Peptides against a protein of PDB entry 3OIQ. Designs and how they scored, part 6

Target 1, 212 residues: chain A of PDB entry 3OIQ
Amino acid sequence: KNRIFVSSSKDFEGYPSKAIVPVQFVALLTSIHLTETKCLLGFSNFERRGDQSQEDQYLIKLKFKDRGSERLARITISLLCQYFDIELPDLDSDSGASPTVILRDIHLERLCFSSCKALYVSKHGNYTLFLEDIKPLDLVSVISTISTKSTNSSKHSSSELISECDLNNSLVDIFNNLIEMNRDEKNRFKFVKLIHYDIELKKFVQDQQKVL

## One batch from the design tools (peptide; made by RFdiffusion4, then SolubleMPNN)

Design b1_p8_6_s1 (from b1_p8_6 with Y5E Y7L)
Fold by OpenDDE base, seed 5:
Structure b1_p8_6_s1 (fold): chain B 212 residues (1-212), chain A 8 residues (1-8)
Amino acid sequence: as target 1 above (212 residues)
Amino acid sequence: SLEEELLE
């Protein structure tokens, strides 16, 4: 089955009540929930959904059923956090207690862009998204991709044709949503509060604000 | 099924 690119988590409202559908999306990491029994990653594109929290629009479950899957989940979390410079407690604690990690509102300090492949699995109208693959995206690369795509559509990299257009459109939408949040005095999100806020991000945001 | 395994 072809993998479906998802631009909005609302798309799942129209999905079959009983299906397995491979999907892909790009979003910001917003939460990490690792307990003794579960591993969940929250993502958001910060699409406006009325008065609902814009966090965790994509709740992704990692398999956590046996020692092998638990280890894979812990490694995945460790690698993601290492990539995004998120401080985690030592997950390898010799104390036979599985470390618990609960992080929320990650986007308030760091823009953790991630390309996620997941399985949409539904039964009786309820669904779960299971992580298949995750690729962290470098913010500089995201900015460069958005800035350059007005001209060079020609390099068909033969990898799974998730339309470079769909990816870029989603990245633009995320930034536009963040800009709106930044303009809202009631919103906690501010670009200047990001730990990695630099001159490049500042310039990019300023340029995008002129188009909005 | 894979579905059952994933939903459990």
Scores: peptide ipSAE 0.047, ipTM 0.771, DockQ to the pose 0.561
Fold by OpenDDE base, seed 4:
Structure b1_p8_6_s1 (fold): chain B 212 residues (1-212), chain A 8 residues (1-8)
Amino acid sequence: as target 1 above (212 residues)
Amino acid sequence: SLEEELLE
C-alpha cells in the first residue's frame, strides 16, 4: 500500500470510518506519556485551530501489550530523548517498578522535529495512529533545508518517498506557525526561551519574519 | 494479523 503524506491532522476527518492506512507526517514532539500500561507520543504542527490547545494534534500510540513491545517502547523513548537532550528519569531502573514519564509542552523548551511513519486504524468513526517508524530531525539540518530549498533528492524507492516538497512545505508551515505564536503576546511559546536558542536560529527566524 | 492486533 502506498504511504500517504499528511500535512494536517484535520486530513483524518475525511478518512474512512473503517480503514487501515499507512501515513507519514512531520511535526514537533510536544508530549511523552509513558506509564505501566501505555506509551503515547504527542506531536503538533501548530496549525491554528481557534482557541483550542495546539499541542498533541497527532497522538501516536506505541504498541504496549507484552514485555517485548514495552521494552521497544522504552528504548524508543530513551533514544528520542537522548537525541533531543531531554532529561528523563532512568527508564532501566533495576527496581522492578517501571518509571512513569509524563512530559508536556516540550516545544516550549526544545524544537524536536520528527518524521513519523504511522498506521491510521479506524473503526466506527474513531481512529488510532500506531507508530511504525520515527526519525528525529536535526534543527540545523531543518533550517538548512528550508533556507536552501535544496532538492537533494536522495531518491529512496518510490513507495517510501515522501515528496521532498511535502517535507519542506511542512517544515516551512511549522516555522511560520511558530513565528505567529511568537508574535502573539498571549502565547507561551517564545523562541528566546528555547534552551538551544542560538545565533543561527535567531538569524533564521529574523529572516523568515521579514517574508511573513 | 497486524490488522487484527491493531483493531483489538
Scores: peptide ipSAE 0.044, ipTM 0.764, DockQ to the pose 0.821
Fold by OpenDDE base, seed 2:
Structure b1_p8_6_s1 (fold): chain B 212 residues (1-212), chain A 8 residues (1-8)
Amino acid sequence: as target 1 above (212 residues)
Amino acid sequence: SLEEELLE
């Protein structure tokens, strides 16, 4: 089955009540929830959804059923946090208890762009998204991609890649949504509060604000 | 919410 690109988490409202559908999306990491029994990642493109929280629009479950899957989940979290320069509490608690990590509102401090592959799994009208693959995206690369409108058809021959157009459109939409949030005085998100806010990001945001 | 059920 072909992997479906998802531009909005609302797309899942139209999905079958009993299905397994491979999907892919690009979004910002908003939350990490790691407990002894569960691992969840929250993502958002910050699409306006009325009065609902704009975070965690994509709640992605990591398999956490056995020691192997738990290890994979912990490694995944560690690698993501390392990539995005997110400080994790020392996971080495001498107590043998698996450390609990609960991070929320990650987007308020860091823009963690991520390309995700997941399985949509629905049963009895409810669905779960299971993580299959995650690729963190470098912010500089995201900015450059949007700025150059680079249809660099890197013919990466893998039939499972997001179309460059879909990726670019989603990245633009995310930034546009962030710009709107930044303009809203009631919204907690502000670009200037990002830990990695630099001259390049500032210039990019200023230039994008002129186009909107 | 579905999200709450997924967080439980």
Scores: peptide ipSAE 0.034, ipTM 0.706, DockQ to the pose 0.064
Fold by OpenDDE base, seed 3:
Structure b1_p8_6_s1 (fold): chain B 212 residues (1-212), chain A 8 residues (1-8)
Amino acid sequence: as target 1 above (212 residues)
Amino acid sequence: SLEEELLE
């Protein structure tokens, strides 16, 4: 089955009540929940959903059933946090107690753009998204992608790649939503509060604000 | 099934 690109987590409201659908999306990492029994990643594109929290619009489950899947989950979290410069407690602690990691509102300090592949699995009207693959995206590369409107359709023939158009549109939408949040005095999100806020990001945001 | 393995 072809992987479906998802531009909004609202798309899942129209999905079958009993299905397995491979999906792909791009979003910001908003939360990490690692306990002794569960591993969840929260993502958001910050679409306005009335009075609902804009965080964790995509709640992605990692398999966490045995020592092998637990190890894979821990490695995944470690690698993501290393890439995004998120400080974690030592997950390999010899103390026999697996450290609990609960991070929320990651987007308030760091823009952690991620391309995710997941399985949508539904049963009896409820669904779960299971992580298949995750690619962290560099912010400079994201800014460059939006700014250049890359016309070079490298027709990589694999049905599993996001189209450049889908990626670009979703990245633009995320930034537009962040700009709206930044303008809202009630919203906690502010670009200037990001740890990695630099001249490049500042200029990009200023240029995008002129179009909105 | 993959579904059973995922839902467990």
Scores: peptide ipSAE 0.045, ipTM 0.767, DockQ to the pose 0.688

Design b1_p8_6_s2 (from b1_p8_6, 3 letters changed)
Fold by OpenDDE base, seed 3:
Structure b1_p8_6_s2 (fold): chain B 212 residues (1-212), chain A 8 residues (1-8)
Amino acid sequence: as target 1 above (212 residues)
Amino acid sequence: ELEEFLLE
């Protein structure tokens, strides 16, 4: 089955009430929910949805049903947090209490761009997104990709090609949405409050703000 | 869970 690139989490409102659809999207990591019984990742592109919260527009479930899937979920969370410099409590505590991790509003401190592959699974009009794969994206690489309008789509023949255009458009849309949030006095998001706010990100945001 | 949906 061909993987569908998803530019908006609203696309799922038009999806079949009983289906299994491989999907892919790019978004910011907004939340981590790891308990003894579940593992969820929240993502957002910060598209405006009226008065609804702009976080967790893509709620992604990790398999968490046995010791093997639980271990894989914990390793996945540890590796993501290591990549994004997110501090986690030690998941390896010899105290027989499984560590609970509940992080929210991650985007207020860190821009954690992620390319996600998931299975859309629907039954009786409800759906769940199950994580298949996740690739963290480096912010410098994201800025460079948007700035250079890469004309060189010529070197990765894998049967799972996102259109380079679809990825770039979604990354631009995310930054435009963040710029709008930064301009809104009621919005908690501010670029200057990011822990990793540097001269490169500042310049990029200033240059994008002139086009909007 | 996902396995129940993959067997359908």
Scores: peptide ipSAE 0.029, ipTM 0.713, DockQ to the pose 0.227
Fold by OpenDDE base, seed 4:
Structure b1_p8_6_s2 (fold): chain B 212 residues (1-212), chain A 8 residues (1-8)
Amino acid sequence: as target 1 above (212 residues)
Amino acid sequence: ELEEFLLE
């Protein structure tokens, strides 16, 4: 079955009430919820959704049913947090208690761009997104990809049915939404409050602001 | 959850 690229989490409102659909999207990591019984990742592209929080537009569940899947979920969280320089409590504490991690509003301190592969599973009009794969994206690489309009379709393998255009459009849309949030005095998001705010990101945001 | 949906 071909994987569907999803540009908006609103696309799921039109999906069948009983289906299994492989999907892919690009978004910012907004939350982490790890307990003894579940692991959830929140993602957002910050599309305007009326008066609702723009956080957790994509709620992704990790498999967490046995010791093997729990271990894989914990390793996945550790590797993502190491990549994005997110401080976690020691997940391997010898105390035999599974550490609880609850992080929210991650995007206020760090832009954690992620390419996610998930399985959409619906029953009785409710759905769950199950994580299949996650690739963290480097911010410098994201900025360079948007800026260079890379015309070099290096044909890396006939199995990634993702249009390079769909990826680039989603990355541009995220930045445009963040620029709008940064302009809103009521919005807590500000680029200058990001821990990794540098001259490169500043210049990129200033250049994008002139197009909007 | 996922196994319940995959076994249907």
Scores: peptide ipSAE 0.029, ipTM 0.714, DockQ to the pose 0.231
Fold by OpenDDE base, seed 2:
Structure b1_p8_6_s2 (fold): chain B 212 residues (1-212), chain A 8 residues (1-8)
Amino acid sequence: as target 1 above (212 residues)
Amino acid sequence: ELEEFLLE
C-alpha cells in the first residue's frame, strides 16, 4: 500500500473505521510521555480547532510491550532529544526504576520539526497511530526549503512519491499558524521566547508576516 | 489496548 501524506490530523475523521493505513506527516514535536508502561510522542501543526488545545494533534504511540520494544522506544527518545537539544534524565540507569519522562509544551522553547511515518490502525471508529519512523528536520534546512521553493512553482513531474510540494505546504502552514499564535496576545507561543531564536529565524518570520 | 491492535 502506498504511504499517504497527511496535511491535517482531521483527515483521520474520514478514515475507515477498520483499517491499517501507512501515513506520513510533518509536524512540530509538542510532548514526550514515557512511563513504565507506555511511550507517546505528541505532535502538532497548530491547525486551528475551535477552542481545543492545538497541542498533541498527532498522538503517536511507540510499541512498548517487551524489553526489546521498550529499549527501542527509549533509544528513539534519547536520539530525538539529543538532536533537538532537549534535556532528559538518564534513561539507562541500572537502578531497576524505569525513568519517567513527561515533557509538554516543547514548541514553546524549541521548534522541533519532524517528519513522521506512522501506521494508522483503526477498530470500531477508534484509531491509534503507531510510529514506524521519525526524521528530525533541521530548522535552517526548513527555512531554506521554504524560502527557495517560493520562487520555483513551475515544474511538472508526475510520480507517486510524496510530493516535495506536500512537505513544503505543511511546513509553510505550520509557520503561518505559529505566526498567528505569535500575534495572539492570549497565546503562550512567542518566537522571541525560543531558545534558538536567531537573526535568521527573525528575518524569516518578519518576511513571512508581510505575506499574511 | 495495545495488544489487541498488534494481533490484527
Scores: peptide ipSAE 0.029, ipTM 0.715, DockQ to the pose 0.196
Fold by OpenDDE base, seed 1:
Structure b1_p8_6_s2 (fold): chain B 212 residues (1-212), chain A 8 residues (1-8)
Amino acid sequence: as target 1 above (212 residues)
Amino acid sequence: ELEEFLLE
């Protein structure tokens, strides 16, 4: 079955009420919820949804039903946090209790771009997204990708069913949404409050702001 | 959950 690229989490409202659909999207990591019984990752593209919180537009479930799946979930969280320089609250309770991690609003401090593969699974009109694969994206590489693809419609062929255009369009849409949030005085998101705010990101945002 | 849906 072909994997579907998803540009909006609203696309799932049109999906079958009983289906298993392999999907892929690109979004910012917004939340981590690791407890004794579940692991969830929140992602967003910050698409406007009225006065609702723009976090967790894609709520992704990790398998967490046995010691093997729990270990895989914990390793996945540790590797993501290590890649994005996310400080986990002290997991070192010398008590043999499973560490609980609850992080929200991650996008206020760090832009954690992620390419996610998931299974859309629906029953009776409700759905769950199950994580299949996650690739963290480097912010410098994201900025470079957007800046270079604005100039090269050069045909080169072959063999991944996700248009290089769909990825680029989603990354541009995310930045445009963040620019709008940064302009809104009521929005808590500000580029200058990001821990990794540098000259490259500043220049890129200033250049994108002239096109909007 | 996922296994219940994969067995249908």
Scores: peptide ipSAE 0.029, ipTM 0.713, DockQ to the pose 0.225

Design b1_p8_6_s4 (from b1_p8_6, 3 letters changed)
Fold by OpenDDE base, seed 3:
Structure b1_p8_6_s4 (fold): chain B 212 residues (1-212), chain A 8 residues (1-8)
Amino acid sequence: as target 1 above (212 residues)
Amino acid sequence: ELEEELLE
Protein backbone atom coordinates (compact mmCIF):
# COMPACT_ATOMS: atom_id res chain seq x y z
CA LYS B 1 0.00 0.00 0.00
CA ASN B 2 1.39 3.45 -0.80
CA ARG B 3 2.37 5.37 2.33
CA ILE B 4 1.02 8.93 2.41
CA PHE B 5 3.34 11.73 3.45
CA VAL B 6 1.53 14.05 5.86
CA SER B 7 2.71 17.67 6.00
CA SER B 8 0.06 18.74 8.54
CA SER B 9 -1.84 16.93 11.28
CA LYS B 10 -4.90 18.84 9.95
CA ASP B 11 -4.84 16.46 6.97
CA PHE B 12 -6.47 13.86 9.26
CA GLU B 13 -9.63 16.02 9.52
CA GLY B 14 -10.32 15.11 5.86
CA TYR B 15 -9.56 11.38 6.31
CA PRO B 16 -12.27 8.66 6.18
CA SER B 17 -14.26 7.93 9.38
CA LYS B 18 -13.49 4.22 8.87
CA ALA B 19 -10.06 3.52 7.37
CA ILE B 20 -6.58 2.12 7.85
CA VAL B 21 -4.09 4.41 6.09
CA PRO B 22 -0.31 4.07 6.31
CA VAL B 23 1.15 7.55 6.84
CA GLN B 24 4.54 9.17 7.33
CA PHE B 25 5.46 12.55 8.78
CA VAL B 26 8.43 14.49 10.15
CA ALA B 27 8.05 16.38 13.41
CA LEU B 28 9.70 17.24 16.72
CA LEU B 29 9.21 14.97 19.72
CA THR B 30 7.28 17.02 22.29
CA SER B 31 6.11 14.47 24.87
CA ILE B 32 6.57 10.94 26.21
CA HIS B 33 3.81 9.27 28.21
CA LEU B 34 4.68 5.81 29.54
CA THR B 35 2.51 4.35 32.31
CA GLU B 36 1.51 0.86 33.43
CA THR B 37 -1.32 0.79 30.86
CA LYS B 38 -0.24 2.94 27.88
CA CYS B 39 2.59 4.38 25.86
CA LEU B 40 2.12 7.60 23.86
CA LEU B 41 4.53 9.83 21.97
CA GLY B 42 3.62 13.42 21.19
CA PHE B 43 5.03 15.16 18.12
CA SER B 44 4.56 18.62 16.62
CA ASN B 45 5.55 20.68 13.59
CA PHE B 46 4.34 23.77 15.53
CA GLU B 47 1.81 24.84 12.90
CA ARG B 48 -0.29 27.73 14.18
CA ARG B 49 -3.73 26.40 15.16
CA GLY B 50 -5.45 29.46 16.63
CA ASP B 51 -5.64 29.22 20.44
CA GLN B 52 -4.82 25.47 20.53
CA SER B 53 -1.59 24.20 22.08
CA GLN B 54 1.10 23.65 19.47
CA GLU B 55 2.24 20.54 21.38
CA ASP B 56 1.22 16.95 20.62
CA GLN B 57 -0.28 17.70 17.16
CA TYR B 58 0.62 14.09 16.33
CA LEU B 59 -0.28 11.81 19.24
CA ILE B 60 1.23 8.40 18.43
CA LYS B 61 0.18 5.28 20.32
CA LEU B 62 2.56 2.39 20.84
CA LYS B 63 0.92 -1.03 21.24
CA PHE B 64 0.74 -1.79 24.95
CA LYS B 65 -1.59 -4.77 25.53
CA ASP B 66 0.69 -7.63 26.56
CA ARG B 67 4.17 -8.20 28.01
CA GLY B 68 5.69 -8.44 24.53
CA SER B 69 4.26 -5.13 23.25
CA GLU B 70 5.02 -3.43 26.58
CA ARG B 71 8.64 -4.57 26.37
CA LEU B 72 8.89 -3.31 22.78
CA ALA B 73 7.44 0.06 23.82
CA ARG B 74 9.93 0.40 26.72
CA ILE B 75 12.85 -0.53 24.44
CA THR B 76 11.64 2.01 21.84
CA ILE B 77 11.47 4.77 24.47
CA SER B 78 14.89 3.84 25.89
CA LEU B 79 16.53 3.90 22.45
CA LEU B 80 14.93 7.24 21.49
CA CYS B 81 15.94 8.83 24.78
CA GLN B 82 19.46 7.45 24.46
CA TYR B 83 19.70 8.94 20.95
CA PHE B 84 18.44 12.39 22.03
CA ASP B 85 20.32 12.44 25.38
CA ILE B 86 17.03 12.45 27.33
CA GLU B 87 17.53 11.21 30.88
CA LEU B 88 15.04 8.48 31.86
CA PRO B 89 14.61 6.53 35.08
CA ASP B 90 15.79 2.92 34.80
CA LEU B 91 12.94 1.14 32.97
CA ASP B 92 14.37 -2.33 33.79
CA SER B 93 14.16 -1.99 37.59
CA ASP B 94 13.40 -5.38 39.23
CA SER B 95 11.17 -3.47 41.65
CA GLY B 96 7.66 -4.69 40.66
CA ALA B 97 6.53 -1.09 40.02
CA SER B 98 6.77 -0.33 36.29
CA PRO B 99 8.43 3.09 36.04
CA THR B 100 6.10 5.88 34.96
CA VAL B 101 7.64 8.37 32.53
CA ILE B 102 5.79 11.59 31.80
CA LEU B 103 7.86 14.13 29.88
CA ARG B 104 6.34 17.25 28.31
CA ASP B 105 7.68 20.25 26.43
CA ILE B 106 10.75 18.29 25.25
CA HIS B 107 11.22 20.82 22.43
CA LEU B 108 11.99 23.58 24.97
CA GLU B 109 15.27 21.84 25.86
CA ARG B 110 16.03 19.64 22.83
CA LEU B 111 15.09 19.63 19.15
CA CYS B 112 14.28 15.93 18.67
CA PHE B 113 13.57 15.67 14.93
CA SER B 114 11.90 12.37 14.08
CA SER B 115 10.67 10.71 10.90
CA CYS B 116 7.65 8.60 11.89
CA LYS B 117 5.77 5.88 10.06
CA ALA B 118 2.32 5.26 11.49
CA LEU B 119 -1.01 3.63 10.78
CA TYR B 120 -3.96 5.98 10.79
CA VAL B 121 -6.81 3.83 12.12
CA SER B 122 -10.28 5.36 12.26
CA LYS B 123 -13.61 4.05 13.53
CA HIS B 124 -16.84 6.00 14.08
CA GLY B 125 -15.09 9.30 13.21
CA ASN B 126 -12.38 8.91 15.87
CA TYR B 127 -8.81 7.99 14.90
CA THR B 128 -5.61 6.72 16.45
CA LEU B 129 -2.11 6.85 15.01
CA PHE B 130 -0.20 3.65 15.75
CA LEU B 131 3.58 3.72 15.54
CA GLU B 132 5.04 1.42 12.88
CA ASP B 133 8.55 2.84 12.70
CA ILE B 134 10.54 5.81 14.00
CA LYS B 135 13.81 7.24 12.76
CA PRO B 136 15.47 9.88 14.94
CA LEU B 137 17.17 12.58 12.86
CA ASP B 138 20.43 14.22 13.85
CA LEU B 139 20.14 18.02 14.06
CA VAL B 140 23.40 18.59 12.14
CA SER B 141 22.05 16.32 9.39
CA VAL B 142 18.73 18.24 9.38
CA ILE B 143 20.53 21.61 9.10
CA SER B 144 22.74 20.22 6.33
CA THR B 145 19.72 18.80 4.46
CA ILE B 146 17.91 22.17 4.52
CA SER B 147 21.04 24.20 3.68
CA THR B 148 22.08 21.92 0.82
CA LYS B 149 19.08 21.69 -1.50
CA SER B 150 20.00 18.07 -2.13
CA THR B 151 20.08 17.38 -5.87
CA ASN B 152 20.98 13.72 -5.24
CA SER B 153 17.80 11.68 -5.31
CA SER B 154 19.26 8.32 -4.37
CA LYS B 155 16.75 6.10 -6.19
CA HIS B 156 15.85 3.79 -3.35
CA SER B 157 13.11 1.89 -5.18
CA SER B 158 10.58 1.29 -2.41
CA SER B 159 6.94 2.43 -2.55
CA GLU B 160 7.39 3.50 1.13
CA LEU B 161 9.93 6.33 0.65
CA ILE B 162 8.75 9.90 0.95
CA SER B 163 10.06 12.30 -1.66
CA GLU B 164 13.17 14.21 -0.63
CA CYS B 165 11.16 17.36 -1.42
CA ASP B 166 8.41 16.43 1.10
CA LEU B 167 11.00 15.81 3.83
CA ASN B 168 12.87 19.06 3.09
CA ASN B 169 9.68 21.14 2.93
CA SER B 170 8.50 19.77 6.30
CA LEU B 171 11.89 20.43 7.92
CA VAL B 172 11.90 24.01 6.57
CA ASP B 173 8.33 24.54 7.81
CA ILE B 174 9.27 23.32 11.31
CA PHE B 175 12.25 25.69 11.47
CA ASN B 176 10.16 28.60 10.20
CA ASN B 177 7.56 27.88 12.90
CA LEU B 178 10.30 27.69 15.56
CA ILE B 179 11.74 31.02 14.34
CA GLU B 180 8.29 32.61 14.67
CA MET B 181 7.94 31.14 18.19
CA ASN B 182 11.41 32.41 19.09
CA ARG B 183 10.43 35.95 17.92
CA ASP B 184 7.22 35.87 19.99
CA GLU B 185 7.92 37.21 23.49
CA LYS B 186 4.88 35.27 24.81
CA ASN B 187 6.21 31.95 23.52
CA ARG B 188 8.30 29.86 25.94
CA PHE B 189 10.41 28.45 23.10
CA LYS B 190 13.79 30.13 22.67
CA PHE B 191 16.70 28.70 20.68
CA VAL B 192 19.21 30.05 23.24
CA LYS B 193 17.58 27.89 25.96
CA LEU B 194 18.22 24.63 24.09
CA ILE B 195 20.82 22.48 25.89
CA HIS B 196 22.50 21.74 22.54
CA TYR B 197 22.46 25.35 21.25
CA ASP B 198 25.75 25.75 19.41
CA ILE B 199 27.45 28.02 16.85
CA GLU B 200 26.16 25.93 13.93
CA LEU B 201 22.51 26.11 15.01
CA LYS B 202 22.93 29.82 15.83
CA LYS B 203 24.32 30.57 12.36
CA PHE B 204 21.62 28.50 10.65
CA VAL B 205 18.82 30.27 12.56
CA GLN B 206 20.36 33.70 11.81
CA ASP B 207 20.54 32.86 8.09
CA GLN B 208 16.93 31.56 8.02
CA GLN B 209 15.71 34.66 9.91
CA LYS B 210 16.96 36.85 7.01
CA VAL B 211 14.63 35.05 4.57
CA LEU B 212 11.58 35.44 6.86
CA GLU A 1 -6.21 -6.04 16.81
CA LEU A 2 -5.61 -2.31 16.02
CA GLU A 3 -9.39 -1.72 16.13
CA GLU A 4 -9.53 -3.17 19.67
CA GLU A 5 -6.83 -0.76 20.86
CA LEU A 6 -8.87 2.14 19.35
CA LEU A 7 -11.85 1.13 21.52
CA GLU A 8 -9.77 1.10 24.74
Scores: peptide ipSAE 0.039, ipTM 0.754, DockQ to the pose 0.353
Fold by OpenDDE base, seed 5:
Structure b1_p8_6_s4 (fold): chain B 212 residues (1-212), chain A 8 residues (1-8)
Amino acid sequence: as target 1 above (212 residues)
Amino acid sequence: ELEEELLE
């Protein structure tokens, strides 16, 4: 089955009430929820959904049923947090207590762009997104990709790759939404409050603001 | 397996 690129988490409202569909999306990491019984990652494109919170538009479940799946979930979180420079408590506590990690509003301090592969699993009209794969994206690479209008049709066979256009459009949409949030005085998000706010990001945001 | 996790 071909993997479906998802540009909006609203696309799932049109999905079958009983299906397993491989999906892929790009979003910002907004939350991490690791408890003794569950592991969830929240992602958002910050698309406007009326008065609803713009966080956790994509709630992704990691398998967490046995020691093997729990270990994989912990390793996944550790690697993501290491990549994005997110401070975690030591997950390898010799104390036998599984560390609880609850992080929210990650996007207020760090832009954690992530390409996610997931399984949409639905039953009786409810769905869960199960993580299959996650690739953290470097912010410099994201900025470069948007700026260069990469017409590099790398001749990699059209059957497994996201359309480079779909990726780029989603990245642009995220930045446009962040720019709108940054302009809103009521919104907590501000680019200048990002820990990694540099001259390159500043310039990119200023250039994008002129196009909107 | 994945369908059971949706029912929990």
Scores: peptide ipSAE 0.037, ipTM 0.747, DockQ to the pose 0.342
Fold by OpenDDE base, seed 1:
Structure b1_p8_6_s4 (fold): chain B 212 residues (1-212), chain A 8 residues (1-8)
Amino acid sequence: as target 1 above (212 residues)
Amino acid sequence: ELEEELLE
């Protein structure tokens, strides 16, 4: 079965009440929830959803049933945090208790773009997204990808083009939503408060703000 | 297996 690209977490409201559907999306990492019994990742495109928090629009569950799946989940979290330069609270408790990690509002300090593959699993009208694969995206590569595609409609193969256009449109939509949040005085998100705010990101945001 | 995890 073909994997469906998802541009909005609202698309799941139209999905079957009993299904298993392989999906793919791109979003910003917003939260990490690792306890003794559960591992969850929150992602968002920051689509407007009324007065509700724009965090955790995609809540992704990692398998966490046995020592093997728990170890894989912990390694996945460690590798993501290492890639995005996210400080984990000291996991080195010399007490043999599994360390609890609860991080929220990650997007306020770091833009952690991630390409996710998940299984949409529904039963009785409720659904869960199970992580299948995650690819962290470099911010410089994201900016370069958005900036270069405004000019190249040049010819080759119809099947790779759909996934690449969908990815780019979603990345543009995320930046547009972040620009709107940055303009809102009530919103806590500000580009200048990002730890990695540099000249390249500043220029890109200024150029995008002129088109909006 | 995945359908059982939806009920937890």
Scores: peptide ipSAE 0.038, ipTM 0.752, DockQ to the pose 0.336
Fold by OpenDDE base, seed 4:
Structure b1_p8_6_s4 (fold): chain B 212 residues (1-212), chain A 8 residues (1-8)
Amino acid sequence: as target 1 above (212 residues)
Amino acid sequence: ELEEELLE
């Protein structure tokens, strides 16, 4: 089954009112919502959408129906937070109450680039995105990939019809949107407020700012 | 199964 690469969450406005479509996108992690009954991940490309908040443009649901799916969701959240160095409240509370995690505005402190595979599922004009797979992306690797027009198509097997160009274009668009947010005095996002702001990221942003 | 979670 062909997976569709999605460059904008607006693409879903044109999707069928009753469908199951495998999709993939690249975005920044913006929120985590883990309760006793649901697990949601918010992602954004920070595409300008009028006066609406630019966070949570992709709201991704993790399956949370039984103890097995709940455990998988909790492990997924733990591994993502460990990878991005996000402090979670102790998920191992000896109190038999499942810990609740509500994090928002993650992008204000950390750039958490993620490649997501999801199922678009629609019924009666509403849709939900269900997580199938998530790959966290290292920021240094993202910067290097954008900076080096890597013409090295390593022959990854012909089953993933996703062009390296689509991934690179989405990563560039995200950085361009972040640069615009950084220039806006009203926007809370500032590169210099990122916990991991270093000389490499500074140089990359300065070089991208000259092209915009 | 996935269609039922759309109603929650």
Scores: peptide ipSAE 0.038, ipTM 0.752, DockQ to the pose 0.326

Design b1_p8_7_s1 (from b1_p8_7, 4 letters changed)
Fold by OpenDDE base, seed 2:
Structure b1_p8_7_s1 (fold): chain B 212 residues (1-212), chain A 8 residues (1-8)
Amino acid sequence: as target 1 above (212 residues)
Amino acid sequence: SLVEELLS
């Protein structure tokens, strides 16, 4: 089955009540929930949903059923956090208690753009998204991708690659949503509060704000 | 089923 690119978490409301559907999306990492029994990643595009929280629009479960899957989950979290410069407690601690990590509102300090492949799994109208693959995206690369409007549709016909257009559109939408949040005095998100806020990001945001 | 295994 072809992987479906998802531009909105609302798309899942129209999905079958009993299905397995491979999906892909691009979003910002918003939360990490690692306990002894579960591993969850929260992502958001910050699409406006009325008064609903814009956090964790995509709640992604990592398989966490045996020592092998737990190890894979911990490694995944460690690598992701290393990439985004997120400080984690030592997950390898010899203390017989698996370290608990609960991070929220990651987007308030760091823009952690991620391309996620997941399995949508539904039963009886409820669904879970299971992580299949995650690719962290470099912010400089994201900015460059949006700015250059690469019309080079390289015809790479692999049914598993999202179109460059879908990726770019999603990245633009995320930035537009962040700009709207930044303009809202009631919203906690502010670009200037990002730890990695630099001249390049500042300029990019200013240029995007002129187009909106 | 995989669905049951994943949702359990």
Scores: peptide ipSAE 0.035, ipTM 0.756, DockQ to the pose 0.516
Fold by OpenDDE base, seed 5:
Structure b1_p8_7_s1 (fold): chain B 212 residues (1-212), chain A 8 residues (1-8)
Amino acid sequence: as target 1 above (212 residues)
Amino acid sequence: SLVEELLS
């Protein structure tokens, strides 16, 4: 089956109650939950959902059933955190206590854009998303991609590649949502509070705000 | 299979 690009986590409400569907989405990393028994990553595109929390719209499980899968999960978390400059406790502590990592509201300090491949697995109407692959996206590259979107309508007709348009549209939607959040005085998100807030991001946000 | 393990 072809991998489905998902633009909204609400799309899963219409998915089969018993299925396995390979999916892909782009979102911001919002949370990390690593315990002795599980590893979860939370992502969001900050789509407005009324009074619901905009965090963790995509809750992704990493396989965490044996020493091998646990090690892979820890390595995945470590690499992501290294990429995004997120401080973690040492996950390899020789002290027999598996380190617990619980991070929330990551987006308040860092925009961690990620392209995720996952398996949608449903049974009896409930579903779980299992991580298959994750690609962290560089913010400068994201900004550049959005800024150049108007010119490179190269119709790459290859049916198997998730449309460059879908990726770009999702990135634009995320930024638009963040701009709306930034404008809302009640929202905790502010671009100026990001650790990596620089002149490039400032300029980009200002330019995008003129279009909204 | 991994799939069966995920569905269990």
Scores: peptide ipSAE 0.032, ipTM 0.736, DockQ to the pose 0.746
Fold by OpenDDE base, seed 3:
Structure b1_p8_7_s1 (fold): chain B 212 residues (1-212), chain A 8 residues (1-8)
Amino acid sequence: as target 1 above (212 residues)
Amino acid sequence: SLVEELLS
């Protein structure tokens, strides 16, 4: 089956009540939930959904059913956090208890852009998104991609190509949503509060604000 | 919410 690019988590409301659909999206990492029994990643594009929380619009489950899948989940979390410079407790504790990691509102401190591949699985009207692949995106690269409107179609021969247009549009939408949040005095999100806020990001935001 | 259900 062809992988479907998802621009909004609302798209899943129109999906079949009994289906398996490979999907992909780009979003910001907002939460990490690792316990003894489960591993979840929350993502958001911060699309306005009325008065509902804009966090965790994409809740992605990692398989966590045996020692092998648990280890893979822990490694995945460790690598993501290493990439985004998120401090985690040591997950390899020699103490037979796996550490619990619960991080929320990650986007308030760090913009963790991620390209996700997931499996939409629905049964009886409920659905779960299972992680298949995750690619962390460098913020400088994201800014560059949006700014240049780069049409460099890398001829990657993989049947799972994210259209460059879909990716760029989603990245623009995310930034536009963040700009709106930043302008809202009631919203906790502020670009200037990001740990990695620099001159490049500042300039980019200022330039985008002129178009909105 | 579905999120709450999946977090439970």
Scores: peptide ipSAE 0.025, ipTM 0.685, DockQ to the pose 0.062
Fold by OpenDDE base, seed 1:
Structure b1_p8_7_s1 (fold): chain B 212 residues (1-212), chain A 8 residues (1-8)
Amino acid sequence: as target 1 above (212 residues)
Amino acid sequence: SLVEELLS
């Protein structure tokens, strides 16, 4: 079965009411929700959707049904947080209670670019996205990829690979959306408030702002 | 939203 690249979470509005569709998208991690019964990751490309919150446009569920799947989910979250330098609250409370992690608005402090593979599962018009695979993306690598490929639109129609063009276009769109948010005085997102805001990111944003 | 329903 061919995996579909998704550029917008609006694409799911046109999906079948009863289907299982393998999908892939690129987005920023916006939230982590780990409780005793659920494990969810929120992602967004910050596409404008009226006056609604732009976080969690992609809500991805991790399987959390037994001790094995719970352990896998916790390890996945731990590894992601380690990769992105996200501080988890020390869940070593001596109380034998399962550690609860609720993080929101991660994008306000860190740009956590992620390539996600998921299963779209719909029934009776409702859908759930189940995580199949996640690849964290390095911000420096994202910036370099956008900067280098903006020049070589060689239309080599190699058929089967989820087009490197789709990935690049999505990354560009995310940055453009963030630039618009940064320009909006009412928006809480500001590049200068990112913990990892450096000279490279500053220069990249300034250069992109000249093209917009 | 469906997202809100899944987070509840």
Scores: peptide ipSAE 0.024, ipTM 0.677, DockQ to the pose 0.059

